# Peptides against a protein of PDB entry 4KTY, part 138

Target 1, 266 residues: chain A of PDB entry 4KTY
Amino acid sequence: YVLNDIGVIFYGEVNDIKTRSWSYGQFEDGILDTCLYVMDRAQMDLSGRGNPIKVSRVGSAMVNAKDDEGVLVGSWDNIYAYGVPPSAWTGSVDILLEYRSSENPVRYGQCWVFAGVFNTFLRCLGIPARIVTNYFSAHDNDANLQMDIFLEEDGNVNSKLTKDSVWNYHCWNEAWMTRPDLPVGFGGWQAVDSTPQENSDGMYRCGPASVQAIKHGHVCFQFDAPFVFAEVNSDLIYITAKKDGTHVVENVDATHIGKLIVTKQI

## One batch from the design tools (peptide; made by RFdiffusion4, then SolubleMPNN)

Design b2_p21_3_s1 (from b2_p21_3, 13 letters changed)
Fold by OpenDDE base, seed 3:
Structure b2_p21_3_s1 (fold): chain B 266 residues (1-266), chain A 21 residues (1-21)
Amino acid sequence: as target 1 above (266 residues)
Amino acid sequence: SSSSGGGKLSDEFFVELKKKL
């Protein structure tokens, strides 16, 4: 999880699982320097740089460009003007070196690109890390731990009312660390996510959230456990918005979100 | 080149999901 410089990222659909190679390149020239530069740009105190909790949280913020001119600009518009399409990237090295050289956010990323770069960052700094792919991944936008899908009477999604979203797949990272700030047993793998999804205490960042805590339904622990829990366990609530302004719950699906979670086995 | 860039569920997908529920 630290020494491997080439990986496989799972993507696609739950019924059509695809894989792509990704070169992490954590040992390549300039990559460690770039990771240190990222922490410098975050104005991270030297005392914090040895703490994987702080490092992973800062990394989750800084791998995305939001708030802090971090590494990657996300784009999902399929235009990708003035940059590289997310699918064209094959590894982290070119992205990180471009960031270091230009001192400007690199265009463009999507979840697997964010996860790939973040994985390099973590591994480069000696934090064991892996990429996780969640098929049917929820994005809870209103912090209610469910996906509220508003439908028109014709069955089409009401995009104005629907704030929550579901990804066919989403990639994030798990980082291995002790959690002395949590009860015993909630160390080990921690979910961290650099894809800009939700604001977490003032920044687009996510985690570290204890995977063990989440698996046991504990969402009260720092950081962002409710959001990560929702990604893997939200109920889909289908609500028909009637023309008279009434809302009717027509369907509830408690099995769709988090249908499959995949990570590379070493 | 499979442009595998479609990570977001479309409205059409939700309609199909609704039919399966």
Scores: peptide ipSAE 0.033, ipTM 0.701, DockQ to the pose 0.335
Fold by OpenDDE base, seed 4:
Structure b2_p21_3_s1 (fold): chain B 266 residues (1-266), chain A 21 residues (1-21)
Amino acid sequence: as target 1 above (266 residues)
Amino acid sequence: SSSSGGGKLSDEFFVELKKKL
């Protein structure tokens, strides 16, 4: 998980799983320097740079450009006129080297690009890391552990009533570390996500969240466990918004989110 | 509204999904 410089990222649909290669290039010239530069830009204390909890959390924030002029600007609007389309990237090296050279956020990324760059960052710093793809991944915007899908009386989606959304797939990272800040047994793989989805204590970042804790329904542990839990285990709540302002729950689907979670096994 | 671009499901997807429920 540290030594592999080429990986496979799963994407597509749950019924049409696709793979793409990604060059992490954590050993390429200038990449370690860039990772150190990222931590410098984050104003990370030297004492914290040896702590994988702090490093992964800082990396989660800094791989996205939000808040802190980090590495990648996300774009999902299919307008990439001022940069590289997310699909054109094949690895982390060019992105990181561009960031280091320009000292400005690189355009553009989506989840697999964020995950790819973040995987390089983690591995470069000696943190075992892998990319995880979740099909039908929830984005809980209001921290209620469910996806509220509002429908008009005509059956059309009313996207104004909620900011909750579902990814057909979403990629994030798992980083291996001990968690002395958590109860015994919640070390190991930690979910971390650099795709800017939600604010976590003032910054667009996510994790490290204990995978073991989440698997056992423990969402009270730092960091961002409720959000990560919701990504993999939200109920879809279909609500019809009536003209009189009443809401009627029409359907509940507890099986759709987190339909398949895939990672490359070494 | 959500986009069908990238990893996001479109609003149209939810409409179709609802029809299947």
Scores: peptide ipSAE 0.034, ipTM 0.688, DockQ to the pose 0.477
Fold by OpenDDE base, seed 2:
Structure b2_p21_3_s1 (fold): chain B 266 residues (1-266), chain A 21 residues (1-21)
Amino acid sequence: as target 1 above (266 residues)
Amino acid sequence: SSSSGGGKLSDEFFVELKKKL
């Protein structure tokens, strides 16, 4: 998890799983210096840099450009004229070195790019890390652990009413660390996500959330456990918005979200 | 919204998901 400088990222559909190679390059020249620079840009105290909890949380914020001029600008609009299309990246090294050189956010990333760069950051700093892909990944906007999907009478999504969303797949990271801030047994793998999805106490960041806590429904444990729990466990609530302004729950599905979670084993 | 080359978050996805219920 620390020594591997090349990996595989899973994507696609649950019934048509695809893979792509990603070069992490955590041992390449300038990468460690760039990771230190990222922490400097975050104004991270030296005392915190030895704590994987703080480092991973800062990393989740800084790998995305939001709030703090971090590493990557996300784009999902299929318009990449002012940078590199997310699909053109093959590894973290060029992204990190460009960031260090330009001192400006690099364009553009999507979830696997964020996860790839974040994986390099973690591994470079000696934190065991892996990329996780969740198929049918929920994006809970209000932390209610439900996907409220509002539909028009024609079956199309009412995007004005629907605030929650579902990715066909989403990639994030798991980082290995002890959690002395949590009860015994909730160390180990921690979910961390640098893809800007939700604001977490003033910044677009996510985690570290104890994977064991999530598996046992302990959503009260810091950090961002409700959000990560929702990504893998939310119920789909299909609500038809009638012309008269009434809402009718047509379907509830507890089986689709988090249908498959995969990661490359070392 | 929609995604190209990565995760899909389109209205069409929700429609497809509903059909699987």
Scores: peptide ipSAE 0.032, ipTM 0.698, DockQ to the pose 0.454
Fold by OpenDDE base, seed 1:
Structure b2_p21_3_s1 (fold): chain B 266 residues (1-266), chain A 21 residues (1-21)
Amino acid sequence: as target 1 above (266 residues)
Amino acid sequence: SSSSGGGKLSDEFFVELKKKL
């Protein structure tokens, strides 16, 4: 997990799983220096840099450009006029070196680009890390652990009221660490995500969230466990918004979200 | 390529999904 400098990222659809190669390049010239520079830009003190909990949380914030002029600007509009299309990237090295040289956010990333760069960052700093792909990944916008899909009376989606969303796939990272701040058994793999999705205590960041805690339905532990839980386990709640302002639950799908979670074993 | 550019499901997908429920 630390020594592998080339990886595979899963993407596509649950019924048409695809893979792309990604060069992490954690041993290439200037990459470790850039990872240290990222922590410097975050104004992370030296005492925190030895703590994988703090490092992974800072990394989740700094790999995205929001809040702190971090590494990558996200874009999903298929118009990338002021940078590189997300699909053109083949690895982390060019992105990190551009960030280091320009001292400005690099354009553009999507989830697998964020996950690829974040994986390099973690591995450079000696944190075992892997990329996880979740098919039918929920984005809970209001922290209720549900995907609230609002419908008009004719059955069409009300896009104005529907704030929650579902990705066909989403990529994030898992980082291996002990969690002395959590109950025994909740160490090991921790979900961390640098794709800017939701604000977590004032910054666009996510994790570390204990994978074991989430698997056991424990969402009360730091950090961002409810959000990560929702990504993999949300129910789809179909709500008809009546003209009189009343809401009626029409249907519930408890099986759609998190259809498949894929990661490499090595 | 097309599946990697744009991750969010369309509203039309949810409508079709609901019909299957």
Scores: peptide ipSAE 0.035, ipTM 0.717, DockQ to the pose 0.384

Design b2_p21_3_s2 (from b2_p21_3, 12 letters changed)
Fold by OpenDDE base, seed 5:
Structure b2_p21_3_s2 (fold): chain B 266 residues (1-266), chain A 21 residues (1-21)
Amino acid sequence: as target 1 above (266 residues)
Amino acid sequence: SSSSGGGKLSDEYFLKLKESL
């Protein structure tokens, strides 16, 4: 997990799983320096740089450009005229070196690019890390642990009320660490995500969230456990918004979100 | 999103899914 500098990222659809190679390059010239530079840009205290909890949380913030002029600018609008299309990247090295050289956010990334760069960052700093792909990944915007689909009385989706969304797939990272800040048994793999999705205590960041805690429904454990839980286990709730302002639950689907979660074991 | 990029599922997808319940 630390020494492997080439990987495979899963993407596509649950019924049409695809793979792409990704070069992490954590041992390439200038990459460690760039990772240190990223932490410098984050104004991370030197004493914190030895703590994987702090490092992974800072990394989740800094790999995206939001808030802090971090590494990558996300784009999902198919307009990439001012940079490199996300699909054109083949690894982390060029992105990180461009960031170090230009001292400006690199354009553009999507989830697998964020995950790829973040994986390099973690591994470069000696944190065992892997990429996870979640098919039918929910994005809960109101922290209710549901994916609420609001319907008009005519059965059409009410896009104004429907704020939650589902990715066909989403990639994030798991980082291996002890969690002395949590009860015994909740160390090990921690979910961390650098794709800017939700604000977490003032910054677009996510994790570390204990995978064991998520599996056991312990959403009260820091950091961002409710959000990660929702990504993999939200119920789809179909709610009819009545003209009188009342909401009626019409259907519940508890089986669709997080239908398949894939990670490479090597 | 890009041709191989992650994207948000459409309203039509959810409506079809609902019909399958």
Scores: peptide ipSAE 0.492, ipTM 0.877, DockQ to the pose 0.425
Fold by OpenDDE base, seed 4:
Structure b2_p21_3_s2 (fold): chain B 266 residues (1-266), chain A 21 residues (1-21)
Amino acid sequence: as target 1 above (266 residues)
Amino acid sequence: SSSSGGGKLSDEYFLKLKESL
C-alpha cells in the first residue's frame, strides 16, 4: 500500500465493471518535493506533518483546487478546452509536476484522477493508502442520510427539487492510520476524499472517516462520517411533491446505494 | 458516461428504476 507505484482503478457500472491502470509514481523525482510543496501551500505547520490524521485531511483539501488553489480543478461538463481531459491522465506524476512547476491548479480531474493523485500524496508521505470505488455512490447534500428522489404528481422525476444526487460510480481513498482521537477500535482504514463534493467545516474536503465506525453505523465521529455513510448506505426515498406543498413518501429502496464497493488488495 | 468519466445518474435512470418497483 506504500511501495506499489502502479495501481488499478475500478470504474464503469456494477454490471460492466471496468479497470484502468494508474501510475502513482510516488518515488519519481520531484514528487516528494511536490507533496511537501502542497503542504507548504496549505500553510501546514511542520509539527502536523507527522500526523496522518492532519496530513490526510489537508491532502483531502489540497488535492482539489477549491478554496486554496490546490492541485486539481474538477470538471464534469465535458468541456476541457483549457486543460487535459480527465480521461487522458494515466498517472499522478505529470499532474503533480505540472502543479509544482506552474504553481497553479491543473485542469482537469474527475473522481479517479483526484483519487489517483491523492493516493500518490498519501503514499509519498508514508501513509498506506488505496483507492476505493463505490458503485451507486450517493451525494447527500442536505445531510439527512437519505437520497431524496422527488416525483411530480404525474410520477415524473423532478431532480430540481433536491441537490441530492447519485454517482454511477465514485472513487475515493482509504488511508491506514491510528485514530487516538476516536474510541478504541476505530483506527485502521479511514475514508478520505479529495473530490470536491461538500463543504466540511469551511473547505471542500472529506475525512478521515473511520471505515469501522461507518460500517457499524457510528456517524458521530470526526471527520465527515455522516457524508461517507450516506455515500455507501443512503436509502433511496421516492417522494411525491404535491402541489399543495405536502410531501408523500411513495417508496423506499435500502438496497441500491453502495451496491458494490471495490478495492484492489495489495 | 461511465467509460469517459463518473457522472450523476439522470432523471431517466430513476424513472426507469421507479417503474421497475
Scores: peptide ipSAE 0.512, ipTM 0.880, DockQ to the pose 0.409
Fold by OpenDDE base, seed 2:
Structure b2_p21_3_s2 (fold): chain B 266 residues (1-266), chain A 21 residues (1-21)
Amino acid sequence: as target 1 above (266 residues)
Amino acid sequence: SSSSGGGKLSDEYFLKLKESL
C-alpha cells in the first residue's frame, strides 16, 4: 500500500462499475515537503506527528479547504470556471505542489480527488492507506444512524425536513494503524474521510473510525464512528409528515445503503 | 452524475425506489 504510487479508484454504478487511474506520487520531489507543510498549516505539534491517529485526523481536516484553508476546495455544482474541473485531475502531485507553491486552496475536488490526495498524504507519511468506494453512500446529517426521507401527504419529498442524503457513490480512505486508544481488536484499517460532509467537533473532518468497530456496530468508539456507520448501514426510512405535525413511518428499506463497498488490494 | 462525478440521489429516485417495496 505505501509503495504503490499508482492506483485505481472505483466509481459509477453498482451494476456498471467504472474505474479511473490515479497517480499518488508519494515519492515525487516536493511531495513529502508538502505533506509536512500541510501539518505545519494545521499547527500540528511535533509530538503528534508520529502518531498515525492524530496525523490521519489532521489530514482528514486539512485535505479539504474548509475551516483551515486546507488543500482542496470541493465543488459539486458543475461550475468550475475558477479552477480545474474535478474530472481533469489525474493524480495528487499537481494538486499538492500547487498548494505548496500558492499557499492557497486548490480548486476543485470531489470525493475521489479528496480521497486521492489524502491517500498520497497518508502514504507519504508512511501510513498504509487505500481508497474505498461505497455505492449508495448515506450522508446522515443528524447522527441518528438513519436516512430519513420525509414525505408530504401527497407523496412528494419534503426537502425542508429531509436533511439526510445519499451519494450514488462516495470515496474515502482506510488507513492502517494500531488503536491503543480503543479496546484490543479495533486496530487495523481505520476509515478516514477528507471530503467535507459533516462537522466533527468543530471541523469538517472524519475519522479515524475503526472498520472493525463499524462492522460490529460499536459506534461509540472515536472518531466519527456513527457517521461512517450510517454511510454504509443506514436504513432508508420513509416518513410522512402529517398536517398536524405528526410523523408516520410508511416504509423501511434496510437493503439499499452500502450496497457495495469496493477497494483495490495493494 | 457518476460519469462526471459523485452526486446526490434525486427525490425522484427515492420515490421510485419506494414504489418498488
Scores: peptide ipSAE 0.472, ipTM 0.872, DockQ to the pose 0.395; fails the geometry check
Fold by OpenDDE base, seed 3:
Structure b2_p21_3_s2 (fold): chain B 266 residues (1-266), chain A 21 residues (1-21)
Amino acid sequence: as target 1 above (266 residues)
Amino acid sequence: SSSSGGGKLSDEYFLKLKESL
């Protein structure tokens, strides 16, 4: 998980799982320097740079450009003017070297690009890391651990009230570390995500969230466990918004979100 | 499309999904 410089990222659909090769290149010239530069740009104290909890959280913030002029600008509108389409990237090296050279955010990324670059960052700094793909990945915007789908009385979706969304697939990272800040048993793999989705205590970042804690339904542990839990385990709640302002739950689907989670073993 | 990148599921998707419940 640290020594492999080429990987496979899963994407596509549950019924049509696809893979793409990704070159992490954590040993390539200039990459370690760039990772250190990223931490410098984050103004990370030297004392924290040996702590994988702090490093992974800072990396989560800095791999995206939001808030702090970090590495990658996201784009999902299929308009990639003044940059590289997300699908054109084949690895982290060119992105990181461009960032180091230009000192400006690189355009453009989507989830697998963020995850690929973040994986390089983690591995480069000696943190075992892997990419995880979650099919039917929920984006909970209101922190209620549900995917609320509001319907009009006519059965159409009320887009104004429906704030939550679901990705057909989403990629993030798991980083291996001890969690002395958590109860015994919640170390090991920690979910971290650099794709800018939600604000976490003032920055677009996510994690580290204990995978074991999430698997056991513990959402009270830092960091961002509720959000990650929702990504993999939200119920789809269909709610009819009545004209009188009342809400009626019409349907619940507890099986759709996080239907398949895939990661490479080696 | 999935080949070009991840995307948010559409309203139509959820409506069809609801019909299957």
Scores: peptide ipSAE 0.504, ipTM 0.881, DockQ to the pose 0.380

Design b2_p21_3_s3 (from b2_p21_3, 14 letters changed)
Fold by OpenDDE base, seed 2:
Structure b2_p21_3_s3 (fold): chain B 266 residues (1-266), chain A 21 residues (1-21)
Amino acid sequence: as target 1 above (266 residues)
Amino acid sequence: SSSTGGGRLSDEYFVKLKESL
């Protein structure tokens, strides 16, 4: 995991899985220095820089530009006039070097770009890491482990009422570490996500959340386990908002979210 | 109703999904 500098990222649809190559370049010139610079910009104490829990959490915050002028500006509006379209990136090196040189957030990223850069950051710092793709990935806005999808009478989504959302796919990272802060057995792979989705204790960051904890429903374990759990295990609740203000649950789908999770094994 | 960009499901997808349930 640490030694591979080229990877494959899965995306597309669950019934039409696509792949893209990504150059992590964790050994390229200037990349380690850039990763150290990222931690400096985060004002991370030197004592914490040897702790993969702290490093991965800081990385999840700093790979996105929100809150802290981190590495990447996210954009999903298909208008990328002031930077590079997310699809044009082929690796982490140019992004990280641009960030280091300009000392300003780089435009633009989406989930696989965030995951790619974050994977480089983790690997560069000696943390085994991989990218995970979840098809039909839920974005739970209120941490209720349920996707409340409000529909108009015509079946279209009421975007005013609907705060939750579903990605056709979403990419995040898993980082390998011991979790002495958790009960025995919850070390190993930890979900971490640098795509800015939800605020976690004052910052757009996510994880590390124990994959084993998630698998066993231990959402009380730090960090952000409820959010990660919801990404892979939420019910879709279709609610029709009637003209009279009445909300009617029309359908519940407990099988759709997180039905396929893919990662490249090394 | 609003359409979403790359990676995010569109409103149209939810309509289709609802109909498939």
Scores: peptide ipSAE 0.052, ipTM 0.663, DockQ to the pose 0.400
Fold by OpenDDE base, seed 5:
Structure b2_p21_3_s3 (fold): chain B 266 residues (1-266), chain A 21 residues (1-21)
Amino acid sequence: as target 1 above (266 residues)
Amino acid sequence: SSSTGGGRLSDEYFVKLKESL
């Protein structure tokens, strides 16, 4: 998990699973220096740099450009005129070296690009890490552990009321570490995510969230366990917004979210 | 934010999903 510098990322649809290669390049010239530079830009104390909990949390914030002029600018509008289309990237090295050279956020990334760069960052700093792909991944916007989909009376989605969303797929990372800040048994794999999705205590970041805690429904454990839990285990709630302002629950789907979670190392 | 591209599900997908329940 630390030594592998090439990987495979899963994407596409649950019924049409696709793979792409990704070069992590954590041992390439300048990459370690760039990772240190990222932590410098985050103003991370030297004492914290040896703590994988702090490092992974800072990394989740700094791999995205939100808040702190971090590494990658996300874009999902299919307009990439001022940078590189997310699909054109083949690895982390060019992105990280561009960031180090320009000292400005690199354009553009989407989830697998964020996950790829973040995986390099973690591995470069000696933290075992892997990329995880979740098909039908929920994005809970209001932390209620369900996906509220509001419909007009005609059956169309009310985009103004519907704040929650679902990804066809989403990629994030799992990092291996002890969690002395949690009860015994909740170390090991920790979910961390650098794709800017939700604000976590003032920054667009996510994790580390104990995978074991999530699996057992312990959403009270730091960090961002409710959000990660919702990504893999939220119910879809279809709500009709009536003209009189009333809301009626029409359908509930408890099986659609997190339909398939995949990770693989070369 | 855009609901198209990059793994986002469209509004049409949610409608279809609802109808399939």
Scores: peptide ipSAE 0.035, ipTM 0.724, DockQ to the pose 0.556
Fold by OpenDDE base, seed 4:
Structure b2_p21_3_s3 (fold): chain B 266 residues (1-266), chain A 21 residues (1-21)
Amino acid sequence: as target 1 above (266 residues)
Amino acid sequence: SSSTGGGRLSDEYFVKLKESL
């Protein structure tokens, strides 16, 4: 999880799983320097740079360009006129070196690109890391741990009534670390995500969230455990919005979100 | 498209999904 400089990222659909190669290149010339530069841009104190909790949290913020002129600009609108289409990237090296050279955010990324670059960042700094793909990944926007689907009385979906959404797939990272800030047993793999999805205490960042805590329903632990929990375990709630303003729960599907979570073993 | 990038599931997807319940 640290020494491998090439990997596989899972994507596609749950019934048609696809893979793409990704070159992490954590040992390539200039990459470590760039990772240090990223932490410098984050104004991270030297004392914090040895703490994987702080490093992974800073990395989750800085791999995306939001808030802090970090590494990657996300784009999901299929308009890539001012950069490289996300699908054209094959590894982290070119992205990181461009960032270091230009000192400006690199365009463009989507989840697997963010995850790929973040994986390089973590591994480069000696943090064991892997990419995780979650199929039917919920984006809980209102922190209610459910995916709300609003229906009109005629049965049509009204997507204007919620900002909740579901990715067909989403990629994030798991980083291995001790969590002395958590109860015993909640170290190990920590979910961290650099794809800008939600604001976490003032920045678009996510994690580290204890995978063990999440698996056992402990969402009270820092950082961003409710959000990560919702990504993998939200119930789909079909709600009919009545003309009188009342809401009626029509259906609940507890099996759809996080139906498949895939990661490569070393 | 999942082959070219991750995307949000459409409203139509959820309509169909609901119908399957």
Scores: peptide ipSAE 0.490, ipTM 0.881, DockQ to the pose 0.401
Fold by OpenDDE base, seed 3:
Structure b2_p21_3_s3 (fold): chain B 266 residues (1-266), chain A 21 residues (1-21)
Amino acid sequence: as target 1 above (266 residues)
Amino acid sequence: SSSTGGGRLSDEYFVKLKESL
């Protein structure tokens, strides 16, 4: 989880699981310097740089370009004319070195690219880390721990009312650390996510959220536990928006989200 | 070639999903 410089990332569909190789390259020339540069750009105090809680939280913010001119610009519109298509990346090294050289965000990333670069960042700084793929991953936009899917009377999605979304798959990271800020037993793997999804206390960042806490339904612990919980456990609520302005819950699916979570074993 | 495109569920997917429920 620290020494491996090449990994496998799972993607695709739950019924058609695919894998891609990813070169983390945490030992390549200039990568450590770039990771330090990222923390410098974040204006992170030296005292915080030895704390994996702070480092992983800062990393989750800085690997995306939102708010702080971080490493990667996300794009999901299939228009990549001003950079590299997300699928063209094969590892973290070129991205990080480009960022260090240009001092500008690198275009473009999607979840596995964010996760790949973030994994390099964590491992480079001595934090054990792995990539996790969640199939049918929820993106709760209104912090209600539900996926509210609004439908027109004809059954089509009402995009104006539907703010929540579901990824067919989503990749994020788990980082290993002690959590002295949490009750005993909630250390170990912590979910952290650099894909810009939701604002967390003023920045697009996510985690560290205790995996153990989430597994046991504890969403009250810092950081972003409700969001991560929702990613893996949200109910799909299908709501028909009638012409008269009334909403009717048509269906509830409590089994769809988080159907499969996969990570590479050592 | 395994394309990683289509990371989000489309509106059409939700319709199909609903119909399968």
Scores: peptide ipSAE 0.046, ipTM 0.674, DockQ to the pose 0.306

